# Ledger of designs, part 93: peptides against a protein of PDB entry 5EIB

Target 1, 366 residues: chain A of PDB entry 5EIB
Amino acid sequence: VDLEPGTMDSVRSGPFGQIFRPDNFVFGQSGAGNNWAKGHYTEGAELVDSVLDVVRKESESCDCLQGFQLTHSLGGGTGSGMGTLLISKIREEYPDRIMNTFSVMPSPKVSDTVVEPYNATLSVHQLVENTDETYCIDNEALYDICFRTLKLTTPTYGDLNHLVSATMSGVTTCLRFPGQLNADLRKLAVNMVPFPRLHFFMPGFAPLTSRGSQQYRALTVPELTQQMFDSKNMMAACDPRHGRYLTVAAIFRGRMSMKEVDEQMLNVQNKNSSYFVEWIPNNVKTAVCDIPPRGLKMSATFIGNSTAIQELFKRISEQFTAMFRRKAFLHWYTGEGMDEMEFTEAESNMNDLVSEYQQYQDATAD
Target 2, 366 residues: chain A of PDB entry 5EIB as posed
Amino acid sequence: VDLEPGTMDSVRSGPFGQIFRPDNFVFGQSGAGNNWAKGHYTEGAELVDSVLDVVRKESESCDCLQGFQLTHSLGGGTGSGMGTLLISKIREEYPDRIMNTFSVMPSPKVSDTVVEPYNATLSVHQLVENTDETYSIDNEALYDICFRTLKLTTPTYGDLNHLVSATMSGVTTCLRFPGQLNADLRKLAVNMVPFPRLHFFMPGFAPLTSRGSQQYRALTVPELTQQMFDSKNMMAACDPRHGRYLTVAAIFRGRMSMKEVDEQMLNVQNKNSSYFVEWIPNNVKTAVCDIPPRGLKMSATFIGNSTAIQELFKRISEQFTAMFRRKAFLHWYTGEGMDEMEFTEAESNMNDLVSEYQQYQDATAD

## One batch from the design tools (peptide; aimed at target 1 H125 D339 E342 N349)

Design b2_p29_2_s2 (made by RFdiffusion4, then SolubleMPNN; from b2_p29_2, 13 letters changed)
Fold by OpenDDE base, seed 3:
Order: C-alpha cells, then structure tokens, then sequence
Structure b2_p29_2_s2 (fold): chain B 366 residues (1-366), chain A 29 residues (1-29)
C-alpha cells in the first residue's frame, strides 16, 4: 500500500515482486506530501476502503487469522497518517485480533523533512491506543550500526533496510517455525507486554559484523548472547543501561546446544541483573530454532521491553514541542481538516507514556 | 521575502534541512 505509485513499481520490479498478488497492490497518485493529516484525513481516507477490501479478502482466506502486521515509517505522511488510519480501521473491524507493527522512527541524521516530529508524535498517539505490539526501529540506530559497526562510510536506505529485514525475520521466527516459544502473536503479547500501553519494543540482531571482519569472527552462542545484549546492537536509539527491562525475548537460530543457550542466557541475566526489574518473575524468554537464517550458521534476535525506550519518545517530544510552541507548519495539517487539539492530545499522551515508563523504572519490589 | 516554509512533503535540500535544524535548535530550549 502507498499513496504514490513509484514504491509499488519498485516492489513489483524487485526480486520478490512476483510473490505478491497483483490485486493486493493498492496505491494512490498524489502522495501524502510527508503530511500526517493528508495520510489520515484526505488522500489516505480516499484510499483506505480499497485497502480494507483487500484486507477482508485476505483475512477470509486465512485458516486461522492471528492478527495483522504493519510495516511503516512514522516520519512520512503515508506510513504515519495512512498507516495509523489503517490500524484504527482494522482494529474497529477486527477488535479480537492482534495488531503488530514495525514502526520506523524518524531521525534528524536520516531525515528529508522537518515535520517528522509532528508525524511521529501523531503516529505514536495512535499506536499507544490501537496496537498490541510495536517494534521501534530507529533510523538513527540503524545509521549508527551501518556506520560504526558495519563500517559503511555512506549508509544507504538499502543498508538500513537490510538491518530491518534481518530483524523482522528474526522476531517472526517463532511464528514461521513450529514448536517454538511465542508461536503466535497473542502469546508474544502476553509474554512481552505486562501493561497494555507499554507495548513498544527495542529489537536487536546478532551477529552484526562488517564485511571485512566476517572471516575472522567466530559464531558462538556466548558471542551471540553478548552481542545481542550490547546497546550497540539495538535497533532503537536508546541505551538499555539507562532503564530497566520489563521483559525480554531472545530467539536463537541455527544448530546449537540448548543447554549452552540456557547457560549463556542465565549468565547474561545475572551479569546484567541491575538492568532488569526484580518484580516481574521469569521476564526473560528464550527460543531456539534449528533453521539458521540464509547466509549465517547461527543468529540471535533480541526483543526488549525496556523503560529506556522513553529516551526515544523524549527525543521526539522535545522536537515536537520546539516546533509546536511556535505553531510552525500547523496550517498544513489544519488545512487538511485536522484539529489543532489533536496535536495537544498526542503530545500529552506521549508525555504520559514517558511518565509511565519512568514510574515502572523507579518501582521497587516492596 | 519571508522564506516560505517548504511545503510539507517535498524532500528538502540538504541546505534547507540544515537551515531548519538550526531554526529548530533555536526553538528547543
């Protein structure tokens, strides 16, 4: 789905374009112009019914519909505005189904637009209310991984998208292969989301290795475990050492000893015990899939629900507040039929979310 | 001429992006 045809043509002409049904390509002509309100109230609202018709058709063809997975950006107008409109409409029609998102957070380091803080804040407001699970994928973290860890001098969107795809493949492993922990979206939510609003995850992937260093790096369970918990491997631009993990899931892939995985996972928890809340028992879950990812002998994927994710929301809130206090660019949103009050409501809800994370960070077992 | 705020959604030039980052840095306390 897009409000521009060019993205659909790129997907269709790509190496995997043939795996998608032609009738499932729904697109507009005008685009959202990086305006959330165009995506949500005008251009996106004109297209949403055509998307919902496809969603219904595909849902009816499912033997057992667990829920929906949306991949979108929060900085643009289509992914943010139309994406959150779709989430709302799907939630209204399928209230008992899991809504899962892969939400790409905007960064000033990887930005083509200035209104991204508005689009992101308005999107987060919708995601807090209408999603059950949101993987926060931060363009800043992806850029920093590409530049610092992968040693790419000029990271491209292709390089960033490679990390996103590896992470998405990792977190969905349990859904695609039988006999695993978190084998369905609902079970993942139950294990990962202790409080309904606190459903924003920091994903991570190991191994992260530069092309020049691949031949010299061993792939061992201890090394994967150590890398997976390294702040430099997080796909969200927050430091887990500045917060506490509410819940963690680790997904190992490849031929390895389950005993060795359990020993290393226990060791990393004990070593990092100060970074976990003590009042949530058994808050670390581990899965092992014998099938490695393509091109690797083994991998580990991390899913963290951490109070440190508030750093990401604070960054967006600070940028939002800076623009909004001056009423900068607001007329472009209000001109699409959006109320100025929705900005204030979205800011308030995101600040409340930050306060909730801080409260649970400071909570001790009495 | 008041520099028209770029139309939201037009990809900003790197120069205009840096200018707007500078403006934003003056707006954030």
Amino acid sequence: as target 1 above (366 residues)
Amino acid sequence: MPRRAPTPGVKLSQEELERQKEILSRIAP
Scores: peptide ipSAE 0.021, ipTM 0.407, DockQ to the pose 0.016
OpenDDE base, seeds 1, 2, 4, 5: peptide ipSAE 0.013, 0.000, 0.000, 0.015; ipTM 0.434, 0.276, 0.306, 0.410

Design b2_p29_2_s3 (made by RFdiffusion4, then SolubleMPNN; from b2_p29_2, 13 letters changed)
Fold by OpenDDE base, seed 4:
Structure b2_p29_2_s3 (fold): chain B 366 residues (1-366), chain A 29 residues (1-29)
Amino acid sequence: as target 1 above (366 residues)
Amino acid sequence: APRRAPTPGRKLSEEELARQKEILSRIAP
């Protein structure tokens, strides 16, 4: 789905364009122009019913519909505005199904789009209310991984998208292969989300490899375990050491000893015990899938529900506040039928979310 | 456009509610 036709033509002409049904390409003629309000109230609102018709058709073809997975950006008007409109509409029609998102957070290091803090804040407000599980894929973190870890002097969107693809493949492993822990979206929510509003995940991946780099390095379970808990491997620009893990899932892929995985997972928990809450029983889950990712012998994917995720929301809030106090570009949103009060409501709800994460960070066992 | 009332969050399952109660009972007041 896009508000621009050119994106769909690029996907269709791409190496995997033929895996998608032609009828499932829904696109507009007029883009959102990086404006959340265009995506949510005007251009996106004109297209949303055509998307819902496709969603219904595909949902009816499912033997067991678990829920929905949306991949979108929060900086762009289509992904942010139309994406959150679509989430709201799907939630209204399928209130008992899980809503999962891969939400790409904007960064000034990656994009010069001045209004990204508005689009992100307005999107986070919708995601807090209308999603069950949100993987925070932060362009700040992706850029820092590419630049600092992968030594890419000029990181490209292709480099960032490689990390996104690896992470998405990792976190969806349990959904795609039978007999795994978190084999469905609802079980993932039970294990990962202790409180409904605190459903924002910090993903991480090991090994970190650039696109086209064949890693011939022998990876070990101890190395994978150490890397996936390392702050520099997190796909969200938060330091887990500045917060506490509410819940963790670790997904190992490849042929390895379950015993060695369990030993290393116990060792990393014990070594980092101060960074876990003591009041959530069995808050670390481990899965092992014998099928490695393509081109790797083994990998580990991390899913963290950490109170450190508040650092990401604070960054967005600070950028938002600095623009909103100046009334910068507000007329572009209000001109699309949006109220200035919706900005204040979105800012308030995101600040409340930060306060909730801090409250649970400071909570002690009874 | 009418302000969309926040769509009521998904109704939690019995398993989710039980786990939430267990967690809340372990947090100091």
Scores: peptide ipSAE 0.533, ipTM 0.861, DockQ to the pose 0.602
OpenDDE base, seeds 1, 2, 3, 5: peptide ipSAE 0.490, 0.000, 0.032, 0.000; ipTM 0.853, 0.254, 0.393, 0.283

Design b2_p29_2_s4 (made by RFdiffusion4, then SolubleMPNN; from b2_p29_2, 16 letters changed)
Fold by OpenDDE base, seed 2:
Structure b2_p29_2_s4 (fold): chain B 366 residues (1-366), chain A 29 residues (1-29)
Amino acid sequence: as target 1 above (366 residues)
Amino acid sequence: APRRAPHPGRKLSQEEIERRKAILSRIAK
């Protein structure tokens, strides 16, 4: 789905374009112009019914519909505005199904789009209310990984998208292979989301490999475990050491000893016990899949529900507040039928979410 | 201060969505 035809033509002409049904390409003509309000209320609102018809048709063809997965950007107009409209409409029609998202957070290091803080804040407000599970994929973190870890002087969207693809492949491993922990979206939610509003995940991946790096250093289980918990491997721009983990899932892939994995996972928890909440028992879950990712002998994928994710929301909130105080570009949104109150409500809900994470960070077992 | 229950993000009524669509169909002309 897109509000611009050119993106759909790029997907259709791409190496995987033939795996999608032609009728499942739903697109507009005008685009959203990086405006959330165009995505949510105007251009997106004209297209949403055609998307819902496709969603119904594909849902009826499922033997066992678990839920929905949306991949979208929160900085743009289509992914943010139309994506959150689509989430709301699907949630209304399928209230008993899991809503999962891969939400790409904007960064001024990656995009010059001045209004991204508005689009992100308005989107986070919708995600808090209408999703069950949200993977925070932060362009800030992806850029920093490419630049600092992968030593890329000029990170490209191709480099960022490689990290996104590796992460998405990692976190969906349990859904795609039989006999795994978190084998369905609902079990993942039960294990990862102790509080309904606190459903934002920090993903991480090890080993981090650039496109064209032929030097796949064979990592050991101890090295994978250590790298997976390293803040430099997190796909969200927050330091886990500044917060506490509510829940963790670790997904190992490749031929390895399950006993060695369990020993290393216990060791990393014990060494980092100060970074976990003490009042959630058995809050770390481990899965091992014998099938490695393509091109690697082994990998580890991290899913963290951490109170440190508040750093990401604080960054967006600070940028939002600096623009909103001066009413910068606000007329572009109000002209699409938005009220200034919708901005204030979205800012308030995101600040409430930050306060909730802080409250659980500071909570001791009495 | 009473903990304001987080206002559930005001679900636009279908009528508000239609009203917005109708206003917008006038601006795009």
Scores: peptide ipSAE 0.018, ipTM 0.375, DockQ to the pose 0.035
OpenDDE base, seeds 1, 3, 4, 5: peptide ipSAE 0.000, 0.007, 0.016, 0.000; ipTM 0.309, 0.320, 0.400, 0.329

Design b2_p29_3 (made by RFdiffusion4)
Pose (drawn by RFdiffusion4):
Structure b2_p29_3 (pose): chain A 366 residues (1-366), chain P 29 residues (1-29)
Amino acid sequence: as target 2 above (366 residues)
Amino acid sequence: AALEARRAKRAARRAELEAEREASEEKYL
């Protein structure tokens, strides 16, 4: 789905472009120009019922639908504006299904548009109310990993998407292969989301590799465990050691000692017990899958629900406030008939989300 | 009219989420 028609061509000319159902391409003529109001209201509303028809069709041909997963950026107009409209319409029509999103957060290091904080805040507001799980993929973190760790002086979207694809493969492994833990979206959500608004996850994986060089060695289980908890291996630009984990899901892929995995997971939990909330006993679940990802014999994927994610929302909020106080480009949004109070409503909701993460960060069992 | 509808739906959804939060606090805290 895109308001921009040129997106259809690039996907089709891609390696697996012909595998998609031709009828499932739903596109507009213009597109939003980084205007969330255009995406949602104006233009996305024009296009949205066509998308829902396709969604309804895919759903009625499902034996037992688990739910939906949406990939989109929060910084633009279509993936952000229309994407959150689609989520709201799907929530109305399929209220008992899990909504899961892979949402890419904007960063000034990657994109040169100062309205992106507007678009992201209006979107975070929708996701806080309407999604069950959201993987926070931070372009800030992706750029820093490519620039500082992978030593790519000029990271491209291809360089960033290599990190995203490795992450998306890792976090959906329990859904795609037989297993006991978090095998479906609802079970994963019940294990990861103690409070309904706190459903933004920090993904990480090990080893971090630059695409096309080179290999190995394969990591030891200790090396995998330590790296997957490392702040430098997170896809969100937050230091996990600045907050506390409410829940964690770890996924080890490849052939390895299940006993050694158990020992290392127990080791990181009690050496660093102060970083795991004490009022949620046994809050770290571990899954092993025998099939490694491509190019690797061993890998680990980390999914964290950490109070440290408030750093991501504080950064967006600060940029949003800096722009919104000067009322810069606000007429671009209200020109599409959007209420200015929707900006204030979204800002307040995001700041409320930050306070809630801090409340549980300081909470004690006493 | 469409703005007020969206506001009503948002208020109802926030009330539901708050009830779930209170019940979760009874479980964990």

Design b2_p29_3_s1 (made by RFdiffusion4, then SolubleMPNN; from b2_p29_3, 15 letters changed)
Fold by OpenDDE base, seed 4:
Structure b2_p29_3_s1 (fold): chain B 366 residues (1-366), chain A 29 residues (1-29)
Amino acid sequence: as target 1 above (366 residues)
Amino acid sequence: SELAARREKREKRRAELAEKEAEARKKYL
């Protein structure tokens, strides 16, 4: 789905365009112009019913519908505005199904679009209420990985999208292969989300490899485990050492000893025990899939529900506040039928979320 | 107004989430 036809043509003409049904391509003509309100209230609202018709048709064809997965950006107008409209409409029609998102967080290091903090804040306001689990894929972190870790002088969208693809493949491993832990979206939510509003995940991946790099280092299980918990491998720009883990899932792929994985996972938990909440029992889950990712002998994917994720929301909030205090570009949103109070409500709800994460970070068992 | 309807829907959802949070707090804390 897109409000621009050119993006859909790129997908359709791509190497995998034929895996999608032609009737499942829904697109607009005018785009959202990087405006959340245009995506949510005008251009996106005109297209949403056509998308819902496709969603219904595909949902009716499912033997066992678990839920929905949306991949979207929070910086643009389509992914942010229309994406959150779709989430809201699907949640109304399917209140008992899991809503999962891969939400790409904006960064000034990646895009010069000045209104991205508005689009992100307005989106987070919707995601807090209408999703059950959200993978925070932060363009700040992706850029820093490409530049600092992968030593790419000028990171491209192709380089960032390679990391996104590796992460998405990792976190969906348990859904795609039978007999795994978290084999369905509901079990994942039960294991990862102790409090319903605190459903924003910090993903991580090991080994980090650039697109087209054939330097596939065969990592050991200890090296994979250590890298997976390293802040430099996190796809969200926050340091886990500045917070506490509520829950963790680790997904190993490749032929390895389950015993060695369990030993290394116990060792890393014990070494980092101060960075876990003590009042959530059995809050680390481990899965091993014998099928490695393409081109690698083994990998590890990390999913962290950490109170350190508040650093990401604080960054967005600071950028939002700096613009909103100046009333910068507000007329672009109000002209599409938004009220200025909706900005204040979104800012308040994101600040509430930050306060909730801090409260549970500081909580002790009585 | 459409804005009032959106706010009412949000308030209802926030109340449902707060109830689930209160249940979770009793479980862990």
Scores: peptide ipSAE 0.639, ipTM 0.955, DockQ to the pose 0.932
OpenDDE base, seeds 1, 2, 3, 5: peptide ipSAE 0.633, 0.632, 0.603, 0.613; ipTM 0.953, 0.954, 0.949, 0.951

Design b2_p29_3_s2 (made by RFdiffusion4, then SolubleMPNN; from b2_p29_3, 16 letters changed)
Fold by OpenDDE base, seed 1:
Structure b2_p29_3_s2 (fold): chain B 366 residues (1-366), chain A 29 residues (1-29)
Amino acid sequence: as target 1 above (366 residues)
Amino acid sequence: SMLEEERKKREERRKILEEKEEEARKKYL
């Protein structure tokens, strides 16, 4: 789905374009122009019913619909505005299904789109209320991984999207292969989301190795485990050491010893015990899938629900506030039918979310 | 308006989530 036809043509002409049904390509003509309000209230609102018709048709073809998965950017107009409109409409029609998102967070290191803080804040306001699980994929963290860890001098969207795809493949492993931990979206939510509003995850993927070093790196369970819990490996620009994990899931892939995985996962928990809340029992879950990802002998995927995610929301909120205080570009949104009140409510709800994370970070079992 | 309808829906969802959060707090804390 896109408000721009050219993106659909790029997907269709791509090496995997034929995986999707032609009838499931829904696109607009006008685009959102990086304006959340165009995506949500005007251009996106005109297209949303056509998307919902496709969603209904595909949902009716499912023997057991678990829920929905949206992949979108929060910095743009279509992914942010129309994506959140679509989430709202799907949630209304399917209130008992899981809403899962892969939400790409904007960064000024990756994009010069000035209004991204508005689009992101308005999107987070929707995601807090209408999603059950949101993987926060932060373009800042992806850029830093590409530059620092992968030793790419000039990271491209292709390099960032490679990390996104590896992460998405990793976190969906349990859904795609039988007999795994979190074998359905609802079980994932039960294990990962102790508090309904606190459903924003820090993903990570291991191994992350520079092209020049790949041939010399042994892929071992200890190295995967150590890299997966490293702050520099987080795909959200947060330091887990500045917060506490509410819950963690680790998904190992490839032929490895379950015993070695369990030993290494216990060791890393014990080493990092100060960074976990003590009042959520059994808050670390581990799965092993014998099927490695393509091109790797083994991998590990990390899913962290940490109070450190507030660093990401604070960054967006600070950028938002700096623009909103100046009323910068507000006329682009109000001209599409928004009120300034929606901005104030979105800012408030993001600050509430940050405060909630801080509250649970500071909570002790009495 | 579409805006008012969406606001109302968000407020209704927020209340449901706040109730579930309070239940979760009583479970863990």
Scores: peptide ipSAE 0.590, ipTM 0.947, DockQ to the pose 0.894
OpenDDE base, seeds 2, 3, 4, 5: peptide ipSAE 0.575, 0.538, 0.582, 0.557; ipTM 0.943, 0.937, 0.946, 0.939

Design b2_p29_3_s3 (made by RFdiffusion4, then SolubleMPNN; from b2_p29_3, 15 letters changed)
Fold by OpenDDE base, seed 4:
Structure b2_p29_3_s3 (fold): chain B 366 residues (1-366), chain A 29 residues (1-29)
Amino acid sequence: as target 1 above (366 residues)
Amino acid sequence: SKLEEEREKREKRRKELEEKKKEAEKKYL
């Protein structure tokens, strides 16, 4: 789905364009112009019913519908505005199904779109209320991984999208292969989300290696385990050491010893014990899938529900507040049928979310 | 206004969704 046809043509012409049904390509003509309000109230609102018709048709063809997975950008008007409208509409129709998102957070290091803090804040407000599971994929963190870890001097969208794809493949491993931990979206939510509003995940992937060093690196279970818990491997721009893990899932892929995985996972938990909440029992889950990802002997994917994610929301909030206080570009949003109060409501709800994360960070076992 | 109508629709949808969630939770308990 897009409000611009060019993105859909790129997908159709791509190496996997044939895996999608032609009738499942829904697109507009006008675009959202990086405006959340265009995506949510005007251009996106005109297209949403056509998308819902496709969603219904595909849902009716499912033997067992678990839920929905959306991939969207929170910086752009289509992904942010229309994406959150679509989430709302799907949630209204399917209130008992899991809403899972891969939400790409904007960064000034990656995009010059000045209004991204508005689009992100307005989107986060919707995601807090209408999603069950949100993977926070932060363009800030992806850029930093590409530059610092992968040693790419000029990271491209292709390089960032490669990390996104690796992460998405990693976190969906348990859904795609039978007999795994978190084999369905509901079990994932039960294991990962102790509080309904605190459903924003910090994903991570290992190994992350520069092309020049790949041939010299032995992939071992200890190295994968150490890298998954390294702040530099987190795909959200927050430091886990500044917060506490509510829940963690680790998904190993490849032929490895389950015993060695369990030993290394115990060791890393013990080493990082101060960064876990003590009052959530059995808050670390581990899965092993014998099937490695393409081009790797083994990998590990990390899913963290950490109170440190508040750093990401604080960054967006600070950028939002700096623009909103000066009423910068507000007329672009209000002109599309948005109320100025929605900005204040979105800012408030995101600040409440930050406060909730802080409260549970500071909570001790009674 | 169109804005007020959309706000009222959003508030209504939110309340209906909260009720539907509570009803769904009762089916899984």
Scores: peptide ipSAE 0.049, ipTM 0.673, DockQ to the pose 0.137
OpenDDE base, seeds 1, 2, 3, 5: peptide ipSAE 0.024, 0.025, 0.049, 0.016; ipTM 0.571, 0.591, 0.602, 0.430

Design b2_p29_3_s4 (made by RFdiffusion4, then SolubleMPNN; from b2_p29_3, 17 letters changed)
Fold by OpenDDE base, seed 4:
Structure b2_p29_3_s4 (fold): chain B 366 residues (1-366), chain A 29 residues (1-29)
Amino acid sequence: as target 1 above (366 residues)
Amino acid sequence: MEWEEERKKREKRRKELAEKEEEARKKYL
């Protein structure tokens, strides 16, 4: 789905365009112009019913519908505005199904779109109430990984999208292969989301190696485990050492010893015990899939529910507040049918979320 | 207005989530 036809043509002409049914390509004629309000109340609202018709048709064809997965950008108008509208409408029609998102967080390091903090804040306000699971894929973290770890001097959207694709492939491993931990979206939610509003995940992937170093590194289970828990490998620009893990899932892929995985996972938990809450029993889950990702012998994917995610929300909130205090560009949103109160409510709800994460970070069992 | 309807839906959902949060607090804390 896109409000711009050109994006859909790129997907259709791409190497995998034939995987998608032609009738499932829904697109507008006029883009949202990086405006959340155009995506949510005007241009997106005109298109949403045609998308819902496709969603219904595909849902009816499912033998066992678990839920929905949305991939969207929170910086753009379509992904943020129309994406959150679609989530709201789907949640209304399917209240008992899991809503899972891959939400790409904006960064000034990647995009010069000045209104991205508004689009992101307005989106997070929707995601807090209307999603069950949200993978925070932060363009700032992706850029920093490309630049610092992968040694790319000028990271491209292609380089960032490669990391996104690897992460999405990793976190969906258990859904795609039988006999795994978190084999359905509901089990994932039960294991990862102790408090329903605290459903924002820090994904991570290992190995992250520069092209020049790939040939010489024997990937080992200890190295994967260590790298997966490293803050530099997080796809969200947060340091887990500044918070506490509520829950963790680790997904190993490739031919490896389960015993060695369990030993290394126990070792990393013991070394990092101060960064876990002690009042959630069995809050680390591990899965091993014998099928490696394409081009790798082995990998590990990390899913962290950490109170350190508040650093991401604080960054967006600070950028939002700096613009909103000046009423910068507000007329672009209010002119599309928004109220200024929605901005204040979105800011407040994101600050509430930050406070909730801090409360549970500081909580002790009685 | 459409935003007022969406606001009411979010407020309802926030209450439902707060009830589940209180149940979760009693389980863990």
Scores: peptide ipSAE 0.624, ipTM 0.951, DockQ to the pose 0.883
OpenDDE base, seeds 1, 2, 3, 5: peptide ipSAE 0.619, 0.612, 0.592, 0.602; ipTM 0.950, 0.948, 0.945, 0.946

Design b2_p29_4 (made by RFdiffusion4)
Pose (drawn by RFdiffusion4):
Structure b2_p29_4 (pose): chain A 366 residues (1-366), chain P 29 residues (1-29)
Amino acid sequence: as target 2 above (366 residues)
Amino acid sequence: AAAEAAAARKKAYEEMMKRREELIAKRKE
């Protein structure tokens, strides 16, 4: 789905472009120009019922639908504006299904548009209310990993998307292969989301590799465990050691000692016990899958529900406030008939989300 | 207090959504 028609061509000319159902391409003529109001109201509303028809069709041909997963950026107009409209319409129509999103957060290091904080805040407001699980993929973190760790002086979207694809493959492994833990979206959600609004996850993986060089050696289980908890391996630009984990899901892929995995996971939990909330006993679940990802014999994927994610929302909120106080480009949004109070409502909801993460960060069992 | 704040957020969100639906319906006329 895109309001921009040129997106259809690039996907089709891609390697697996012909595998998609031709009828499932739903596109507009213009597209939003980084205007969330255009995406949601204006233009996305024009296009949205066509998308829902296709969604309804895919759903009726499902033996037992688990739910939906949406990939989109929060910084633009279509993936952000229309994407959250689609989520709200799907929530109305399929209220008992899990909604899961892979949402990429904007960063000034990657994109040169100062309205992106507007678009992201209006979107975060929708996701807080309407999604069950959201993987926070931070362009800030992706750029820093490519620039500082992978030593790519000029990271491209291809460089960033290599990190994203490795992460998406890792976090959906328990859904795609037989296993006991978090095997479906609802079971994953019940294990990861203690409070409905706090459903923004920090993904990480090990080893971090630059695409096309080179290999190995394959990591030891200790090396995998330590790296997957490392702040430098997170896809969100937050230091996990600045907050506390409410829940964690760890996924080890490849051939390895299940016993050694158990020992190392127990090791990281009690050496660093102060970083795991004490009032949620046994809050770290571990899954092993025998099939490694491509190019690797061993890998680990980390999914964290950490109070440290408030750093991501504080950064967006600060940029949003800096722009919104000067009312810059606000008429671009209200020109599409959007209420200015929707900006204030979204800002307040995001700041409320930050306070809630801090409340549980300081909470004690006593 | 926390319950009251959650209820106020829910109500404000529902009112915003109603406004959005009315605006979209008007545009489709």

